# Peptides against a protein of PDB entry 6IDX, part 64

Target 1, 380 residues: chain A of PDB entry 6IDX
Amino acid sequence: KELAKLSADVTFATEFINMDGIIVLTRLVESGTKLLSHYSEMLAFTLTAFLELMDHGIVSWDMVSITFIKQIAGYVSQPMVDVSILQRSLAILESMVLNSQSLYQKIAEEITVGQLISHLQVSNQEIQTYAIALINALFLKAPEDKRQDMANAFAQKHLRSIILNHVIRGNRPIKTEMAHQLYVLQVLTFNLLEERMMTKMDPNDQAQRDIIFELRRIAFDAESDPSNAPGSGTEKRKAMYTKDYKMLGFTNHINPAMDFTQTPPGMLALDNMLYLAKVHQDTYIRIVLENSSREDKHECPFGRSAIELTKMLCEILQVGELPNEGRNDYHPMFFTHDRAFEELFGICIQLLNKTWKEMRATAEDFNKVMQVVREQITRA

## One batch from the design tools (peptide; made by RFdiffusion4, then SolubleMPNN)

Design b1_p12_4_s3 (from b1_p12_4, 4 letters changed)
Fold by OpenDDE base, seed 3:
Structure b1_p12_4_s3 (fold): chain B 380 residues (1-380), chain A 12 residues (1-12)
Amino acid sequence: as target 1 above (380 residues)
Amino acid sequence: MPLKLPSFEPAL
């Protein structure tokens, strides 16, 4: 107890570490001697002193033995552990994962995200916070393939549902520490969009061009049986498509694929448009047809607007940036929707279309409309 | 005509 309090002082920590005091603490954990009537309390203070000493950054985390890692992971994996030991064990595992790639590999073999999700189903918000923090650390330090697998897994839908039901909709106010971990999880999940945001469309890729053609088909041919392709020669068909791509509001209405060569937002803008067109088809058709039927100079260019809005959302959400330690703002929508970014895009494109109409904007006002929409999104 | 800034109705 007294050691754990003194270990917070950097001068004491330096002298105690110089006396090999930290090695004595690790050996106490490794010995696993459960036979003492006060073992749990002694162990909780030992783990506190160990964590406080390591937080000074004087000693490398790589000094820790595999036996110590297995004992700490064992305290997290066992259902009948003292809450005080569990809290400190989660914090130690988080620090190990964050500070050492070698320790990350060993911990990722000993513990599963499924075991950590069980610690979210408790009433203790401190346990929930440390469990999310360890999940975030594992997600941050995972290789790209494993990170994508963690994101795509049924575990992520389950994780979001458990967080929503047991943390966000819990009968307790969310503390700053929990809000920070929810923010971190949001940032790490939106960073999976970075690859698509930086992917340029290839104008020669027929499969990518077929997606743009599908956007045209959904907007203008949704009532036409695909069998009634009018036998008009290839040139008349190209001229018709050029008109349709102009009505869709592409900047390059001759070759809309060129609008997706800009990165950011690259192919991510096309993914958002396709999601809107397939999942929210009535909303998509309404937005396109309301603007395509206008003979006035007040048409909102959907294609251009969707690209620039996708870029703006990436900037607002800081896609590709590391989570900031001082930030705790999270979007509750992230935990309510599986495709939260595409749903946010679908809300914001409707806001943009409304704002464009209210402003009586023309194509010359485009940047002013986008500035107003940015202020609307960032104040919500 | 000068662009009127839309009144922020917090309906989102």
Scores: peptide ipSAE 0.017, ipTM 0.573, DockQ to the pose 0.013
Fold by OpenDDE base, seed 1:
Structure b1_p12_4_s3 (fold): chain B 380 residues (1-380), chain A 12 residues (1-12)
Amino acid sequence: as target 1 above (380 residues)
Amino acid sequence: MPLKLPSFEPAL
């Protein structure tokens, strides 16, 4: 107890570390010896002292043994562990993951996101906070290949549903620390969009062209059976498609694929457009047809607007940026929906279309409309 | 100011 309190002092920590004191603490954990009548209390203070000593940055996290890691992971995975031990064990695992890639690899073998989810289903907000913090650390330090698997685990309705029901909709105020961890999780989730945001469309890729053709089909030919394969389009059909792509509001209405060669937002804009067209088909068709039937120069160019809105949303959400320690702003919406970015796009594109109409905008006003929409989104 | 992303409370 006194050691744990004194370990927060840098002078004491330096002297205690110089006396190999931290090695003694690690050996106490490694031994697993439950022989003492107050083992749980002693262990909780040992883990506190260990954290406080390591937080001074005097000793490398790589000094810890695999036996120590397994003991700490065991306290997180074992049912009926004391809350005070569990909290400190989660914090130690977080710090190990954040400070060492070699420790991350070992911890990722011993701990599953599924085990951490069980610690979210509790009434203790501190345990929930440290469990999310460890999930965030594992997500941040995951290799790109494994990061998508973790994203899929977060994209599992289960983790979001648990966060929503047990944390966000809990009968208690969200503390600053929890709000920060929810913000971090949100940022890390949006950073998965970076690859698509930076992916240029290949104008020669037929599969990508077929997506643009599908956008046209849904807008103008939604009642026609897809069995009308784009057969050998006579020059009249090519001219018709050029008209349709102009009506869709692409900048390059001859070759709309060229509009997706700019990064950001690259292919992510096409993904959003396709999601809107498939999931919110009535909204998509309405937006396109309301603007395609206008000859008054007050048409909102959907294709251009969708691309620039996707870019704007990436800028607002700071896609590709690391989470900032001082930020605690999370959006509950991102925990309510599996495709929250695409749903946000679907709302913001309707807002853009409304704002365009209200402003009586023309193509010359495009940047002014986008600025007003940015202000509307950021003040909402 | 925190972006008040529209509360997608589904209208119950």
Scores: peptide ipSAE 0.020, ipTM 0.568, DockQ to the pose 0.024; fails the geometry check
Fold by OpenDDE base, seed 2:
Structure b1_p12_4_s3 (fold): chain B 380 residues (1-380), chain A 12 residues (1-12)
Amino acid sequence: as target 1 above (380 residues)
Amino acid sequence: MPLKLPSFEPAL
């Protein structure tokens, strides 16, 4: 107890570390000996003193043994552990993962995200916060291949559902520390979109061209039986598609694939457009037809708008950026929807189309409309 | 013509 209090002082910490005091604390944890009547209280203070001493940055985290890691991981994996031991064990594992790639590898072998999800189902918000913090640390330090596996749609859906029901809809206000960890989880999850955001469309790839053709088909041929494709010559067909791509609001209506060669947002904009067209087909068709029937130069260019909106959403959500320690803003929609980014795009494209109409915008006003839409999205 | 700023902040 006294040691744990004194370990917060840098002068005491320096002297105690110089006396090999931290090695004594690690050996006490490694021994695992439950023989003392006050073992749980002594262990909780030992773990507190260990954390406070390590937070001074005098000793490298790489000094810890595999036996120490297994004991700490054991306290997190056991169903009946003292709350104070569990809390300190989660914090120690987080710090190990954040400070050492070698310790990350060892911890990722001993602990599963499924075990950490069980600690979210408790009424203690501090345990919930440290459990999310450790999930975030594991996700941040994971290699790209393992990060995608951790992001598997089922594990992510379950994690989101548990956070929604036990944290966000809990009977307690969200503290700043929990709000920060929810923000970090959101940023790390949206960073999985970075690959698609940085993928350029190949204007010569037929499979990618077929996606653009599918957008045209859904907008203009949704009622036409595919059997009635008029066998009229290849040139008339090319001229017809050029008109349709102009009505879809692509900048390059001859070859719309050229609009997706800019990164960001690259192929991610095409993914959002295809999601809208397939999942929210009535909304997509309405937006396209409302603008394709206008001859007054007040048409909202859907294709261009969808690309620039996708880029704007990536900037607002900080896609490809590291989480900022000063931020605690998270979107509740992230925890309610499996495809939260695409659903957000579907809401924001309707807002953009409305704002364009209300402003009586032309193509010259495009950047002003986008600025107004940015302000609307960032204030919501 | 001056662009009318939209009066509606739609709640997201």
Scores: peptide ipSAE 0.022, ipTM 0.577, DockQ to the pose 0.014
Fold by OpenDDE base, seed 4:
Structure b1_p12_4_s3 (fold): chain B 380 residues (1-380), chain A 12 residues (1-12)
Amino acid sequence: as target 1 above (380 residues)
Amino acid sequence: MPLKLPSFEPAL
């Protein structure tokens, strides 16, 4: 207890570390000996002193043994641990993950996100916060392959559901620290979009061109009388598709693939358009046909709008940026839907189309409409 | 024609 208080002082910490004091504390944890009266209280103070000493940055986190890591991970993985030990163990694991890639690898072998989710199913918001903080640390330090797996896993869907039900819809106000960890989790998840945001379309890739053709098919083939005999020459088909791509509101109506060569938003805009067309088909068709049938120069160019909106959403969500320590703004929608970014796009593209109509905009007003839509999204 | 300002409704 007294050691844990004194360990916050840098002068004491330096002298205690010089006396191999940290090694003594680590050995106490490693021994696992429950034989002492007040073991839990002693252990909680030992872990507190260890954290306070390590926070001075005098000793590398890489000094810890695998036995120490296993003991700390054991306190997090066991169902019946003292709350104070659990909190300190989560904080130690977080610090280990954040400060050492070698410790991250060892910890990722000893604990699962599924085990950490169990600590969200409690009424203690501090335990919930430390559990999310450790999940965020593991997510941040994961190699790209494992990071994508963590995001797509049933564990992440379950994590969102548990956060929604036990944190966001909980009977307790969300504290600033929890709101920050929810923000961090959101940012880290949206940063997985960076690859697609920075991926240029290859205009020669047939599979990518087939997606653009599928957008055209979904919008226009439902109205095409089957009497359009397959025998209209390749040139008439190309001319028809050029008209359809103009009606879709692509900037390059001859080769729409060229509109996706700019990064950001690259292929991410095409992913959003395809998601809208497949999942919200009626909304997609309505937006396209309402504008394709206009002759008054007040057509909202869907393709151009979808690209610039995707870019704007990436800017608003700070895709590719690290989480900021001072922020605690999170979107509840992220926890209500698996495809939250594409759903956000689907809401915002409808807002854009509404705003365009209300403004009586023309193609010359495009940037003014986008600025108004930005203000509408950022004030929501 | 001058742009009409839309009614400001929160998007989300």
Scores: peptide ipSAE 0.022, ipTM 0.586, DockQ to the pose 0.013

Design b1_p12_5_s1 (from b1_p12_5 with S1M I7F E8Q)
Fold by OpenDDE base, seed 3:
Structure b1_p12_5_s1 (fold): chain B 380 residues (1-380), chain A 12 residues (1-12)
Amino acid sequence: as target 1 above (380 residues)
Amino acid sequence: MVKLASFQPALS
């Protein structure tokens, strides 16, 4: 207890480290020896002293043994650990992951996100905060291949549901520290969109062109009896598709794939459009047909609007940016749905279409509509 | 700061 208090002092820490005191603390953890009547209290103070000593930055985190890592990970993985030990163990693992890529690799082998999720189901908000902080650290330090695997994992759906039900909808005010960790998790989750945002469409890829054709089919052929397949020649068919792509509001009516070659938002805009068309088909068809039937130059170009809105949402959500310290502006809605970005797009594209009509906008007003929509989204 | 509280999709 006194050691843990004194370890916060840099002068004491320096002297204690020079006496190999930190090695003694690590060996106490490594031994796992329950020989003392107050083992749990002693261990909690040992872990506190260890954290306070390491926070001075005098000793590299790489000094810790694999045995030490396994003991700390063991305290996080065991269901019946003292809350004080668990909290300090989570904080130690977070610090290890953040400060050393070599320790990240070792910890990622010893602990799963599923084990950390169990610590979110508790009533202690500090334990919940440190559990999310460790998840965020693991996510931040994961190589790109493993980040995508973590994103696609059933664990992330379950994580969002548990955060929503046990943290956000909890009967307790969210503290600043928890709000920050929720913000960080949100930013890291949106950064998974960066790959798609930076992926250019290949205009020669047939599979990607078939997605654009599917957007056309859903908008214009969904009510058409399959008997009206116009057996008319290839040129008439190409001219029809050019008209349909114009009605869809693509900039390039001849080859809409060219509209998705600009990054950002690249293929992410096409993903959003396809999601809207498949999941919210009635909304999609309504938006497209309402604008395709206008001859008054007040048509809202859906394709162009969807692309620029996707780009705008990426800018607002800071896709590809690291989370900033001191920010705590998380959005509960992003924990309510697995496809929260695409759902946000679906809401915002309706807002854009409404705003376009209210402004009686033309193609020349496009940028002005987008500015108004940006203000509406950012103030909402 | 998006006060996205207004964009709660109605969880049906």
Scores: peptide ipSAE 0.008, ipTM 0.461, DockQ to the pose 0.025
Fold by OpenDDE base, seed 5:
Structure b1_p12_5_s1 (fold): chain B 380 residues (1-380), chain A 12 residues (1-12)
Amino acid sequence: as target 1 above (380 residues)
Amino acid sequence: MVKLASFQPALS
């Protein structure tokens, strides 16, 4: 107890470390000797002293043994651990993950996000906070391949649901520390969109062109049996598609693939359009057809609008930026749906289409409409 | 105006 208190002092920490004191603390953890009276209290103070000593940055985190890591991970994985030990063990693991890629690799072998979810299903907001902090650390330090796997995993659906039900909708006010960790998790989740946001469409990729063709099909051929593609010659078909792509509101109605070569938002805009067309088909068809039938120059160009809206949403959500330590502004909505970004896009594109009509906008007003929509989204 | 902050989607 006294050691844990004194370990916060840098002068004491320096002298204690110089006396190999930290090695003694690590050995106490590594021994796992539960036979001592007040073991839990002693261990909690040992872990506190260890954290406080390591926070001075005098000793590298890479000095910790695999036995130490396993022992700390064991405290997190055990269903009946003292809350004080669990809290400190989560904090130690977080610090290890944040400070060393080598330690991240070792910890990622011992602990899964799925195991950490159990620590969210508690009434203790401090435990919940440290559990999310460790999840965030693991997510931040994960290689890109593993980050994507972590995001797509059933664990993420469950994580979002548990956070929503046990943290956000909990009967307790969200503290600043928890709000920060929820913000961090939100930012890290949106950063998974960065790859698609920075992916240029290849105009020569047939599979990508087939998505654009599918957007056309859904909008204009939804009632037509695909078998009844009228045998009109290839030129009439090309001219028809050019008209359809113009009605879809692509800037390059001859080759819509060119509209997706700019990054940001690259392919992410096409993903959003396809999601809207498949998941919210009636909404998509309505938006497209309401504008495609207009000859009054008040048509809202859906394709252009979808691209610029996707870019704007990425800017608002700061996609590709690291979380800021001073921020705690999280959006509960992003914990409610697996495809929350695409659902947000689907709401915002309807808002854009409405705002366009209300403003009686023309193509010349496009940037002004986008500015109004940005203000509407950011104030909402 | 659907407030982004007010999008607590009702759990269906």
Scores: peptide ipSAE 0.008, ipTM 0.441, DockQ to the pose 0.023
Fold by OpenDDE base, seed 1:
Structure b1_p12_5_s1 (fold): chain B 380 residues (1-380), chain A 12 residues (1-12)
Amino acid sequence: as target 1 above (380 residues)
Amino acid sequence: MVKLASFQPALS
């Protein structure tokens, strides 16, 4: 107890570390000896002193043994662990992951996100905060392949559901620390879009061109009796498709694939458009047809708007940026759906289309409409 | 903060 208190003082910490005091603390944890009276209290103070000593940055986290890591991971994975031990064990693991890539690798072998989700299903917001903090640390330090796997895992759907139900919709006010961890998790989740945001469309890839053709098909052929497919020659078909791509509001009516070669937003814009067309087909068709039937130069160019909106959303959500330690502005809605970015796009494209109509905008007003839409999204 | 349910178009 006294050691844990004194360990917060840098002068004491320096002298205690110089006396190999930290090695003694690590060995106490490594021994795993439950035979002592007041074991839980002693262990909680040992872990406190260890954290406070390590927080001075005098000793590298790489000094810890694999046995120490396994003991700490054991306190997080075992049922019926004392809350005080669990809190400190989560904090130690977080610090290990954040400060050492070698420790991250070892911890990622000993602990799963699924085990950490169990610590979110409690009434203690502090435990929930440390559990999310460790999840965030693991996600931040994961290599790209593992981050994508973590994102696709059933564990992430479950994580979002548990956070939504046990944290966000909980009967307790969200503290600043929890709000920060939810913000961090949101930022790290949106950073998974960076790959698609930076992926250029290949105009020669037939599969990618078939997606653009599918957007045309959904917009213009979904209500058309399949019997009216004009059997006319290749040139008339190309001219027809050029008209359709103009009505879709692509900048390049001849080769819409060229509109997706700009990064950002690259292929992410096409993913959003396809998602809208497949999941919200009636909304997609309505937006396209409302503008394709206009002759008054007040047509909202859907394709151009979708691309620039996707780029704008990436900028607003800071896709590809590291989380800022001073921020705690999380969006509860992003925990409600697996495809929350695409759902946000689907709402924002409707907002854009309405704003365009209200402004009586023309193609010359495009940037003004986008500015107004940006202000609406950021104020909402 | 983005509140999808509160999105209303506005004129600048």
Scores: peptide ipSAE 0.007, ipTM 0.485, DockQ to the pose 0.021; fails the geometry check
Fold by OpenDDE base, seed 4:
Structure b1_p12_5_s1 (fold): chain B 380 residues (1-380), chain A 12 residues (1-12)
Amino acid sequence: as target 1 above (380 residues)
Amino acid sequence: MVKLASFQPALS
């Protein structure tokens, strides 16, 4: 107890570390010796002293043994651990993950996000906060392949559901620290979109062109068999497609793929359009056909609007930016759906289409409409 | 022209 308090002092910490004191603390944890009266209290103070000593940055986190990591991970993965030990163990693991890539690898082998989700099902918001903090650290330090796997995993769907039901919809006010961790999780989740946002469409890639063709098919040929792949279409068929791409509101009616060569938003805009067309097909068809039937120059160009809206949403959500330590503005809606970004796009494209009509906009007013829509989205 | 300048975004 006294050691844990004194370990916050840098002078004491320096001298204690010089006396190999931190090695003694690590060995106490490694021994796992439960034979002592008040073991849990002693262990909690040992972990506190260890954390406070390490926070001075005098000793590298890489000094810890695999046995120490396994013991700390054991306190997080085992049921019925003392709350004080659990809190310190979560904090130690977070610090290890954040400060050492080698420790991240070892910890990621010992602990799953699924085990950490169990700590979100409790009524203790501090435990919930530390569990999300460790999840965020694991997401931040994961290789890109593993981050995507962590994001696609049933664990993330379950994580969102548990956060929604046990944290956000809980009967307790969300503290600033929890709100910050929810914000961080949101930012890290949206940063998975950065690759697609920065991916240029290849106008020569047939598979990517087939997506644009599918958008046309869904809008205009909804009853046509998808097996009618555009074979060697006669020049009349190419001219027909150019008309359809104009009605879809692409800037380049001859080659709509060129509209997706700008990054941001690159291919992410096409992903959003395809999601809307497949998941909300009625809404998609309505938006396209309502504007394609207009002869009054008040048509809303869907393709152009979808691209610029995707870019705007990436800017608003700060896609590709690191989490800011001073922010705590999380959006509960992003915990309600697996494809929350695409659903947000689907809401916002309808708002854009409505706003365009209300303003009686023309193509010359495009940037003014986008500014109004930005203000509507950012105030919602 | 005049209506676009007067459009205040009301959040519904």
Scores: peptide ipSAE 0.008, ipTM 0.422, DockQ to the pose 0.013

